# Designs tried in a protein design run: peptides against a protein of PDB entry 5Z08. Part 27

Target 1, 168 residues: chain A of PDB entry 5Z08
Amino acid sequence: RQKDEWAKKTSSLMKQLDWFIGEHLGAMLAAEELGGPVVGELMEIDPDDLSAGFNAHGKLKKATSQPDLDRRQRRIDDIWGPQDEQGQAHKRKRGADEALAASAEMRDLIEQLMNKLVEAGGDNSATYVEIPRESAAARFLVRSKVAMFHPNDARRLRLVDFGRDLDD
Target 2, 222 residues: chain B of PDB entry 5Z08
Amino acid sequence: GLPRLIDAIEEASKIPAKRRQTPIKPTIEKLTTHLYTHGASPDSLLRLADLLTLRNHLDQASLAAITRNLYPSSTVSDEVVLRFIGALGHGQLKPTLALQALFLRWLVMVYHLLENPGVLGQVYGVLFDLLDTAAIRPQLCHLLALVTRRKHVRPFRIQAILTLSRQTGGDPNLTGLLRVFKNYYPEIIVGDATKGRASAFKHPDPQWRQHLDEIQQRRSEA

## One batch from the design tools (peptide; aimed at target 1 K9)

Design b2_p14_2_s4 (made by RFdiffusion4, then SolubleMPNN; from b2_p14_2, 8 letters changed)
Fold by OpenDDE base, seed 1:
Structure b2_p14_2_s4 (fold): chain B 168 residues (1-168), chain C 222 residues (1-222), chain A 14 residues (1-14)
Amino acid sequence: as target 1 above (168 residues)
Amino acid sequence: as target 2 above (222 residues)
Amino acid sequence: SAEVLQRLAELEAR
């Protein structure tokens, strides 16, 4: 029973995370990769936009606030794009493609980190994922105190084991 | 006069110190005294730029002393600027990083005397790519703060500064340069990793500025 | 893993 509730809770959280990555975080990570603003610990996501996305029962309401992320992404695109109308359309498409790529990279990284944590069976040395580069995704997870780099190897990233911090 | 002093130093610079018949130090002192009193003409500046930037047998103390007294009596040509820029970075034929820092400091202090300030904008990429060199970074950031225009503020350069700022633990000079970038793009978020005091890029030497102004005024009266 | 996901969810909620 507890395992099933835990599995359901985990599944729900993963769905929420997947939504967040796709709808919000991907665009911001793409902006960072393109040399835009760094995503802070406090994502100035308007609390109202976040509240619209989650119902009281943890069911993903399709946040109708797609327009504001599109506006922020448009703003980033408007900042860095060629001034020509054709340049704006190409920039919007490029921004959307980069956001999708960043979302995919973040999803893949989280999946790898979680899989390594499960496979390691409590061996911290085995929880590290080798990353090809310090991506915006990797940096975000570290800034968020969700992941940490290996102390001697910046190419190795692992999830923070919150369970150990409770026992210390 | 100044040309004869430069001639003597140029000839001495070709010979190792141990093989010189006469000590060069008295001639360097005469040169620096002359430069302090009268400044350097554009022609003399070019010759001195070659002495400072090209590999020769002059000692580092002499090169530093010349650089510290390198007061332009008039304008600074593009050619002189490019000699100093070409001397930046790593390489066996390049001046020491300590001397390069003095060159960058000099360029900051004489920026208002450049015949064409746009020349530094043309080599902006070369300057920017040297930001990873810690020994010259403070002066380099200051120079870039003066040179930066909207056309130079590009996404990849923003990312490069942000990355380097994280790697350096928030170097205040990089934070200062990023603030200059924010003047063109206010929406740039520096994040918590750059929580730190930004450099204000104040004039490196107010006394040197005052003395430069005195030299420049004497020319306008002549 | 659940705590990581919970922390990520908390970050999403901020």
Scores: peptide ipSAE 0.031, ipTM 0.284, DockQ to the pose 0.016
OpenDDE base, seeds 2, 3, 4, 5: peptide ipSAE 0.027, 0.028, 0.026, 0.025; ipTM 0.495, 0.538, 0.531, 0.476

Design b2_p14_3 (made by RFdiffusion4)
Pose (drawn by RFdiffusion4):
Structure b2_p14_3 (pose): chain A 102 residues (1-31, 98-168), chain B 214 residues (1-190, 199-222), chain P 14 residues (1-14)
Amino acid sequence: RQKDEWAKKTSSLMKQLDWFIGEHLGAMLAAEALAASAEMRDLIEQLMNKLVEAGGDNSATYVEIPRESAAARFLVRSKVAMFHPNDARRLRLVDFGRDLDD
Amino acid sequence: GLPRLIDAIEEASKIPAKRRQTPIKPTIEKLTTHLYTHGASPDSLLRLADLLTLRNHLDQASLAAITRNLYPSSTVSDEVVLRFIGALGHGQLKPTLALQALFLRWLVMVYHLLENPGVLGQVYGVLFDLLDTAAIRPQLCHLLALVTRRKHVRPFRIQAILTLSRQTGGDPNLTGLLRVFKNYYPEIIVSAFKHPDPQWRQHLDEIQQRRSEA
Amino acid sequence: MAAAIEEIETNRRK
């Protein structure tokens, strides 16, 4: 099957993203840098792991967030995540993976 | 003769205007004239794109003059296209929004000359996420309309464009893009973009005809 | 980032 390539590509891409978060983004968020990188990654991991866990239930894809988390603000500003309209302490990913003809 | 002019503009591009031992306007005009007559080669286009995209000491009028006369001889590379894509939106590294609108207009006018038009499809999300930026929205919509393929019409983008259409009170450029989306998915709830400058299109065609000569 | 996340999510969906 062609499956593990979609796995190989994902494990390779995940590492490239973590490198970018640690080397470039955490430092930008500080303005410590190491702390920011760890929390951004944990948040992205939690966000992505849940979006698929719901499959079809669009309502269950929100994660609890600290009041003034800069990571969520960046992710929302970068249009990778969205706050819940009723309250801003829950967050969901934008669902890039969903496709009509997937 | 053209590379020498670019070498001069590149050097002047590195120092402030008042510290220049010569006014640059005469040299910018020579470059503009040369580009009007002969077009820009693939390599010259790349160097010009760097001058138009990176922060330097060149003034706005000079950059706009160069952009307006950026007729390609032969083809347009991914290296050139991606530099203009990276120059879009807000940020300290990026050019003015006015120049960005000119770059987007230019990409529409030279779309048929890209060596790899699919490259714009690979950055589709970068172009699309910037639709909120009103200063460049008309040019963005026209370019996205040419770039949109079925694989790009995803539910989250359908919803995002509908919300933006409602919030802006109905931008006709957004509805034009939604028309293109509906061509791929008619299930969707319901300006046919014309060429932005016909004289520029005509002048480009004349310059491009030299490719048939040997 | 968005491009990488988009590709990873697409691969997971597949």

Design b2_p14_3_s1 (made by RFdiffusion4, then SolubleMPNN; from b2_p14_3, 6 letters changed)
Fold by OpenDDE base, seed 4:
Structure b2_p14_3_s1 (fold): chain B 168 residues (1-168), chain C 222 residues (1-222), chain A 14 residues (1-14)
Amino acid sequence: as target 1 above (168 residues)
Amino acid sequence: as target 2 above (222 residues)
Amino acid sequence: MRLIIEEILQNLRK
């Protein structure tokens, strides 16, 4: 009985987390990856805002001022071609695609972290997930104190063990 | 004295080089020699800041020579600082980026003589916004490293440095600035950006520092 | 977010 109630509660929480990732967090993480604000400063980001891109201050870029931005910022601006009606539709689609990609990355990362925690059977050394890059997703989890990097290897991420760290 | 030299240069600065009756170079050399020997008083420093930052007909070599010899004999006022900060960035009326880099270097070297170091903290955003300008980034990062306090280390600025570091292929000055940020917030994740070489933000010119100290000591004995 | 994940993790340990 208690295990079943626990399983139901966990399933419900996972669904809520998945919803939150899809509806809110994915767009915010995508914005952060694109040089927008860090998650927690914006509550909601419109895909249209993602399409406009962000300046170095995490503010929405106004369409007109192309500063001599570095090639990557130019690529963000260049990828977003002339503002014809077709260009705006492509911009919106790309913002949505980036949000979906960020959502998928966050989901996958959480899943890997949880799976490693379960597989480790209490061995803290075995709880690390190897991450290919420091993503906005990884940064968010660490900033939220949900995950931590290996002290000597920023490519290794694990969930914080809230049960053990309170006793030390 | 120094005021008369400044007067002569101010008048010459209003006239295009081709229309000057007398070459300005000898007067610039006298000025720079005087500055090297005695430094600039607060009043003279303000006048020189105007000559350096406002659009005039002085050549870049002369402006650079004045900047390299701009030893304060006393303190540096907020007004002087703000003149140099206002001269930063892109625009037809602004000094060249090469000269702006010299101004930032100067601010680093005289930082301990500022009447109010907090003035740079108030314009922190203006300075931070210029980090994308490669020509001034080294000196700008050094100045920001001195100016940065806990209140300036905001999530959006952390992200901005991380993004710019990735775009620049790990500029060591950005890595150095990010390390300064991490001193205030050890929990800042810097990832691959910190694996690179970081600038140590050493004093740009030890000889200039020593000479400044000698000028400042003469003031304390007077 | 943190609270949800913490609660999930706490539940996973029970």
Scores: peptide ipSAE 0.027, ipTM 0.276, DockQ to the pose 0.208
OpenDDE base, seeds 1, 2, 3, 5: peptide ipSAE 0.024, 0.025, 0.025, 0.026; ipTM 0.285, 0.289, 0.248, 0.282; seeds 1, 3, 5 fail the geometry check

Design b2_p14_3_s2 (made by RFdiffusion4, then SolubleMPNN; from b2_p14_3, 7 letters changed)
Fold by OpenDDE base, seed 5:
Structure b2_p14_3_s2 (fold): chain B 168 residues (1-168), chain C 222 residues (1-222), chain A 14 residues (1-14)
Amino acid sequence: as target 1 above (168 residues)
Amino acid sequence: as target 2 above (222 residues)
Amino acid sequence: MSSIIAEILENLRK
């Protein structure tokens, strides 16, 4: 009975989390990756806002058209390129694609973190996920106090297990 | 005046030292004295930037002396800035790394006189990609510390600095730059890389700054 | 896991 209630509650929460990631968090994370505000400073980011880019302080800029270079590793020169109308449609699509990519990365990261927590069977040393980069997703989880980095290795991320910290 | 001195040096720069009819050293000394006393106008700065950044037959000591006395009497244009940025990196046509370090130091010292400080932000990637060049890293980190804004602090750059910091044994300049990044993203975990001494990025030459201020004040009174 | 997800969601709503 308790396991079934836990499973149902977990499933419901996962659905809510997935929705939140897809509808809100993905765009905010994408904005942060583009050098926008840190998640929590802007409550709503439209994909169009992502296409417009951000000023030096992470505030929304007026839309300037930029070429299709590797999105998350774009050089600043690519952020400030000339505006053509065809460039705006490509930018909007690009903003949407960045939000989707950020959402997918967040989902994957959460899944990996959860899987490692389950697999570790109680060993805190085994709960770490190796992350290829410090992503906006990873930073968000740390800021939210959901995850923590290994004290000596910023490439290792784990979930904060609130359940175990109560039993110890 | 300054333009005539620049003309003479430009002409001499086209000719190898062994083939010059007259020694250029006295003209360089006159130029540096003039620059120290009056500074350089925007037009003169551009011409001097070309002399400093383009391959010519001027000796390194003369180029360094000009750079050390390159006081702007007014503002520094984007074009002047871009000449110095374009001169950075490796290549046979580029200035020596020692001279590049002086250019970066100069950009730090005149940063407040830039017509558009945003120009450096536009070329941030070019500057950042040179962090592996040890000879210019101290001045480059200082310049980046001034230029860095939220838009520049990206995960790949954070990771690049962290990796480079590990590879360099925790270069204090990289640690200083990471602290600047942390101002925008407090959650950046630098681990042991930031436990070390960080550069405070203090003004490189307070006397040079004071003299620059004196030159700038004379312009406001004229 | 449920507590973690709940806490995630609570922290996301703040």
Scores: peptide ipSAE 0.025, ipTM 0.267, DockQ to the pose 0.057
OpenDDE base, seeds 1, 2, 3, 4: peptide ipSAE 0.023, 0.021, 0.023, 0.023; ipTM 0.297, 0.378, 0.295, 0.404; seeds 1, 2, 3, 4 fail the geometry check

Design b2_p14_3_s3 (made by RFdiffusion4, then SolubleMPNN; from b2_p14_3, 7 letters changed)
Fold by OpenDDE base, seed 3:
Structure b2_p14_3_s3 (fold): chain B 168 residues (1-168), chain C 222 residues (1-222), chain A 14 residues (1-14)
Amino acid sequence: as target 1 above (168 residues)
Amino acid sequence: as target 2 above (222 residues)
Amino acid sequence: MRLLLEEILENLRK
């Protein structure tokens, strides 16, 4: 009975996570990947690496931090092609495809992070997932204090230690 | 075995086709069959990389056939990678651009087998400077999409991609690479000039991947 | 695992 309740609760939480990622977070992450505003707080950018955002012409532009979905969609629309009905349909389809891709990436990343934490058996050095890129998903997990980068290698990501036994 | 086949091809590569006593094609076919069945060891990969990248008397069809069957049985060394990178670009002593595109495609397909993926990051500038070469750009953008890290995303490179994207009418591969840059710096706005669909950089050959996985599994069982 | 998922969800929703 308790195992079944645990399994049901875990399944319910996974469904909630999948819903949150798919229905809410995926679109916002996709917007960030497409040049929309950052989800949550702006990342500190080294001015030597990037002093300002770049517009379509390669000119410096002030980074906009506002998490406005409508503004994100407008920027995506401004980035991607003609305002005709076919262009709008293609933009909507593309936006949906990018949201699905971002959702899948976030889900996979969380799953890998969780699996590595379980496999490490308490060895913090073994909890790192190697990420192929610093995606919007990875950055969001760090900003949300869910994950952290290795101090010397931004290609290595781990879950934050919440100080609780994972066995509960 | 594979070393003897390579020896025979190396010797034949020194001689113009018209002066060879025996046709090399049967030996190339034996080599490609062996590579398909067993893959190439690190030592064999290095020798084959030299045959593919150095100027010799082998015909383009043979070089392409070897490249298409260049399955690593193990890892890919830095030295092998650097041979292929050194063969890129324009020059009388360099392989054809068609063959260079095959090399870049190969590097994409074996990227997960590199002993040190960081080696490509060290030569990032060399790769990036070749983006204007249209014949290799699709595969080059794909490789750069795998290799790019925050340290590579510099203002001058962002501007270079944006400029080249405008000049090419929004090449989907450049748009795809610029999206990778945006992963590190979301503030990068890809302008209206990139009206095109960005490349998703899908695996170039799923069948080749599957066959590589089969060869690699045999190594893990040994 | 459950608590971890709860904590992840809570932090993602903030």
Scores: peptide ipSAE 0.178, ipTM 0.317, DockQ to the pose 0.073
OpenDDE base, seeds 1, 2, 4, 5: peptide ipSAE 0.145, 0.173, 0.174, 0.187; ipTM 0.296, 0.317, 0.325, 0.325; seed 5 fails the geometry check

Design b2_p14_3_s4 (made by RFdiffusion4, then SolubleMPNN; from b2_p14_3, 6 letters changed)
Fold by OpenDDE base, seed 3:
Structure b2_p14_3_s4 (fold): chain B 168 residues (1-168), chain C 222 residues (1-222), chain A 14 residues (1-14)
Amino acid sequence: as target 1 above (168 residues)
Amino acid sequence: as target 2 above (222 residues)
Amino acid sequence: MSSIIEEILQNIRK
C-alpha cells in the first residue's frame, strides 16, 4: 500500500516536472542556447554579434565573412534568416525542435542527477554527474539553486543538498 | 578553543616579531592543528580571513600555513569571499602574489561551500582584470572557469583572453578558460596560438578535498 | 525521491 502510494506520488510529480519543463522551460532554454536572453538574466550580447562569430583574432567577423558553419551558428543564421513565409515556417519549426531538444536535455540531466544522488547512498563525492557541455539546462539548474558544479571540475554537476528533509 | 587561539594571533599580529614577548609559532601550530582537526566556523573563517588579507606583522610562512589548513567546518559567507577577493592584485597593502595564489586556490577548493556562489559572479570583472598577473593566473583561470556564466562571456573579454593568450604564447590556463567560453559561444575561434594543451582544471589537492569532506561530514552529523 | 522532485519543482518554478 505505502509503496504503491509512493510510486503514484512519484509518478505524478514526474509528470508535473515533465510538463513544466516541456511547456515552460524548454523554449526559454532553447532561446538561451541560441543566444537569446538568459533565463532570469539579461543578455548583454547582441544576437547579431553572435551570428557574425569571432575570427582567429577574437574580433567580430564582418557580416560579409562566411560565418563559421558550426551547427549552432547555422542555427542562429537560420533563426535570423530572411523573414519570408517559408523562413517563418522554418523558424517556427526550428524553434519548436530546439525547445524539444532543450526540454529533453533538461529532463535527462535532472534524471541523471537524481539517480546519482540515490546511488551515492549518502556519499556526496559520488553524487556528481559528468556533463558533456555546460548547457543552458545545467546553468539554469545552478541559478535555480537545484544543482551545483564541482568546485574543481565544471564538467561535474550534482544536486544541491536540500538538507535533512529528503528522508521523507 | 579556536576563538582564543585567534585572539592570541590577532594580538601578536599587531606587534613586530622582534618586539613580541613570546614566539607566535607555537600558537600558529596549535591553530593549524585545530583547523586541520575541526575546521573553522563561519565566524572563525571571517576572523582568519582578516588575519590573512589585512596587512599585519605575521610572517609569510605562518600565513601560508593558516591558508593551507583553512578548512571550513560549514559554509563560506559572502563576506569571507569578498575579503579574499579584495586582497587580490597589486598594492603595498595587499598580500604577496604567492599568498594571493593560495587564496585563489582555496576559493577553488571551497567553491562548493559558498553560501552564495553568485557573489563571485558579481565581482567577475575584478577577477578577470587580474588575468595579466602571471603569478596568480593559473588559479585565477581555474576560479573563473567555475564562475563563468553566459552573462560574463562578453566580446571584449573574449578578445582580451585571445590577446593575452597570444602574448603569453598560449598559456594552457587561458586556453582552458577559452574552452569554457566556447561552451557558451561555440563560434569562438580559438586560433592556432592555442595549440597548447588546455588545462583541465582538475582539483588542485585531492587529499585536501578528502579531508574537507571528512570535516564537513562531521558537521552534518552534529 | 518524491521529496527530491518536489524540491526541484519548487526551485525551478521560482
Scores: peptide ipSAE 0.393, ipTM 0.384, DockQ to the pose 0.099
OpenDDE base, seeds 1, 2, 4, 5: peptide ipSAE 0.371, 0.372, 0.374, 0.380; ipTM 0.377, 0.386, 0.402, 0.381

Design b2_p14_4 (made by RFdiffusion4; failed a check: the pose's geometry)
Pose (drawn by RFdiffusion4):
Structure b2_p14_4 (pose): chain A 102 residues (1-31, 98-168), chain B 214 residues (1-190, 199-222), chain P 14 residues (1-14)
Amino acid sequence: RQKDEWAKKTSSLMKQLDWFIGEHLGAMLAAEALAASAEMRDLIEQLMNKLVEAGGDNSATYVEIPRESAAARFLVRSKVAMFHPNDARRLRLVDFGRDLDD
Amino acid sequence: GLPRLIDAIEEASKIPAKRRQTPIKPTIEKLTTHLYTHGASPDSLLRLADLLTLRNHLDQASLAAITRNLYPSSTVSDEVVLRFIGALGHGQLKPTLALQALFLRWLVMVYHLLENPGVLGQVYGVLFDLLDTAAIRPQLCHLLALVTRRKHVRPFRIQAILTLSRQTGGDPNLTGLLRVFKNYYPEIIVSAFKHPDPQWRQHLDEIQQRRSEA
Amino acid sequence: AATVRAYIEAIQEA
């Protein structure tokens, strides 16, 4: 099957993203850098792991967030995540993976 | 003759205007004239794109003059296209929004000359996420309308464009892009973009006809 | 920001 290539590509891309977060983004967020990288990654991992865990239930895809988390603000500003309209302490990913003809 | 002019503009591009031993306006005009007559080669286009895209000491009027006369001879590379794509939106590394609108207008006018038009499809999300920026929205919509293929019409983009249409009170450029979206998915709840400058199109065609000569 | 967005989208597409 062609499945593990979609796995190989994903494991490779995940590493490239983590490198970018650690090398470039954490430092930008500080303005320590190491702390910012770890929390951004944990948040993205939590965000992505849940979006698929819901499959169809669009309502269950919110994670709890600290009040003034800069990681969520960046992710919302970058249009990779969205706050819940009723309250801003839960967050979901934009669902890039969903496709009509997937 | 053209590379020499670019070499001069590149050097003047590195120092402030008052420290220049010569006014640059005469040299910018020579470049503008040469580009009008002969077009820009693939390599010259790349160098000009750097000058238009990176932060330098060139003034707005000079950059706009160059952009308006950026008729390609032959083709347009991914290296050139991506530089203009990377120049879009807000950020300290990026050019003015006015120049960005000119770049987007230019990409529409030269869309048929790209060596790899699919490269715009590979950055589709970069173009799309910038629709909120009103200063460049009309040009963005036209370019997105040319670039949109079925694979790009995803539910999150459908919803995002509908929300933006409602919040802006109904931008006709947004509804024009939604029309293109509906062509791929008619299930969707319901300006046919014309060429932005016909004389520029005509002048480009004249310059491009030299490719048939040998 | 665009890079982060591109990685996340590519991972999800895969």

Design b2_p14_4_s1 (made by RFdiffusion4, then SolubleMPNN; from b2_p14_4, 10 letters changed; failed a check: the pose's geometry)
Amino acid sequence: GDVLRQLIEEILKL

Design b2_p14_4_s2 (made by RFdiffusion4, then SolubleMPNN; from b2_p14_4, 10 letters changed; failed a check: the pose's geometry)
Amino acid sequence: GSELRRLIEEIMRN

Design b2_p14_4_s3 (made by RFdiffusion4, then SolubleMPNN; from b2_p14_4, 8 letters changed)
Fold by OpenDDE base, seed 1:
Structure b2_p14_4_s3 (fold): chain B 168 residues (1-168), chain C 222 residues (1-222), chain A 14 residues (1-14)
Amino acid sequence: as target 1 above (168 residues)
Amino acid sequence: as target 2 above (222 residues)
Amino acid sequence: GDTLRRLIQEIQEL
């Protein structure tokens, strides 16, 4: 009974986490990876906003109808694809693909961090995941106080153990 | 002494040139000669920073001459730095962009004398947001190249530089700043816009540096 | 950030 309730609660929380990553966090992480704002400065980023790109302040570029801005936007469009309806569809698709990729990276990273914490059996030295790069996902986890870097190695990331850190 | 020269210039700065009883140029020349010979103490440096950054009736040539001779005899305080940073950007009450470029050049040349170099890191965002201002961009990129740490290298700033680099046709100073960013994040893809020549951010004035070193050395012997 | 922290904390407390 208790194990089944635990398994159901764990499954429910994992589904909520997956939903949160997929529906809310993925687009924001993709924006950060693409050079957009840091997650937490913008609450909601539409994939269409990802396709529009960001200004020098990390803010969404409003499509201003000014013709000289259109020529500069054309150069961004030359980098990101043609301005035609097909090019806009390709940009939207690319924004969605980047959000999906960011969501997958975040899921995989959380899964690795959780698995290492369980496998370590209380050895803090064994809880570190080796990360290939400092991703938006890794940075977000650290900013959220969910993970921490190894003090001497920024390629090693561990999950904060909220169960133990309360007992010390 | 230097304080009395500053007093005279402060009083003259309150009065339009046409209404001054005495010409200010001889007093400015005495000030710049004194600064060249002895440098400015921290207290004098603060007073001069206010004269340079606050709107007054001093002419641009006098302000530029003071800035070119603004040798610190000791350290540069956070307060002095913040006066110059506060004077940057667009506005009717702000100094001219030409004078702002001289202030940024000065900050580059005295960076090693800052009491707290971290103060520039705290205002990093303010400095970074001015990169679109072409008139100050060369000196601003040089200052940012000195100030930049890992904490400042954010994805939105990387993209901002890349975008601005494309818009400017690959400004060498922006390419130089992006190379500094790449030292902290090697995975930064410096796109085709950055295949151009990067600025090496060499010291802006070797003669000024040598003269500053001579002024600083006299302090260590006293 | 707070939602993610809460969810991970709740998972660890199980």
Scores: peptide ipSAE 0.193, ipTM 0.327, DockQ to the pose 0.223
OpenDDE base, seeds 2, 3, 4, 5: peptide ipSAE 0.193, 0.180, 0.059, 0.184; ipTM 0.412, 0.342, 0.658, 0.347

Design b2_p14_4_s4 (made by RFdiffusion4, then SolubleMPNN; from b2_p14_4, 9 letters changed; failed a check: the pose's geometry)
Amino acid sequence: GDVLRRLIEEIMEL

Design b2_p14_5 (made by RFdiffusion4)
Pose (drawn by RFdiffusion4):
Structure b2_p14_5 (pose): chain A 102 residues (1-31, 98-168), chain B 214 residues (1-190, 199-222), chain P 14 residues (1-14)
Amino acid sequence: RQKDEWAKKTSSLMKQLDWFIGEHLGAMLAAEALAASAEMRDLIEQLMNKLVEAGGDNSATYVEIPRESAAARFLVRSKVAMFHPNDARRLRLVDFGRDLDD
Amino acid sequence: GLPRLIDAIEEASKIPAKRRQTPIKPTIEKLTTHLYTHGASPDSLLRLADLLTLRNHLDQASLAAITRNLYPSSTVSDEVVLRFIGALGHGQLKPTLALQALFLRWLVMVYHLLENPGVLGQVYGVLFDLLDTAAIRPQLCHLLALVTRRKHVRPFRIQAILTLSRQTGGDPNLTGLLRVFKNYYPEIIVSAFKHPDPQWRQHLDEIQQRRSEA
Amino acid sequence: TMYTNLREIYQRLT
């Protein structure tokens, strides 16, 4: 099957993203850098792992977030995540993976 | 004759205007004239794109003059297209929004000359996420309308464009893009973009006809 | 799905 390539591509891309977060983004967030990288990654991992866990239930895809988390503000500003409209301490990913003809 | 002018503009591009041993306006005009007559080669286009895209000491009037006369001879590379894409939106590395509108207009006018038009599809999300920026929205919508293929019409983008249409009170450029979306998915709840400058199109066609000569 | 999500995130964050 062609499945592990979609796996190989994903494991490869995950590493490239973590490298970008550690080398470039954490430092930008500080304005320590190492702490910012770890929390951003943990947040993105939690965000992505849940979006698929819901499959169809669009309502269950919110994660709890500290009050003034800069990682969530950046992710919302970058249009990769969205706060819940009723309260801003839960967060969901934008669902890039869902496709009508997937 | 053209590369020598670019070499001069590049050097003046590195130092402030008052420290220049010569006014640059006469040299910018020579470049503008040459580009009007002969067009810009693929390599010259790449160098000009760097000058238009990177932060330098060139003034706005000179950059706009260059952008307006950026008629390609032959084709437009991905290297050139991506530089203009990377120049879009807000950030300290990026050019003014006014120049960005000119770049987007230019990409629409040269869309048929891209060596790899699919490259715009590979950055579709970069273009789309910038629709909120009103200063460049009309030009963004026109370019997105040319670039949209079925694979790009995803539910999250459908929802995002509908929300933006409601919040802006109904931008006709947004509804024009939604029309293109509906062509791929008629299930969707319901300006046919024209060429932005016909004289520029005509002048480009004249310059491009030289490619048939040998 | 996971790949597409990750790829879109990467393109937007880079």

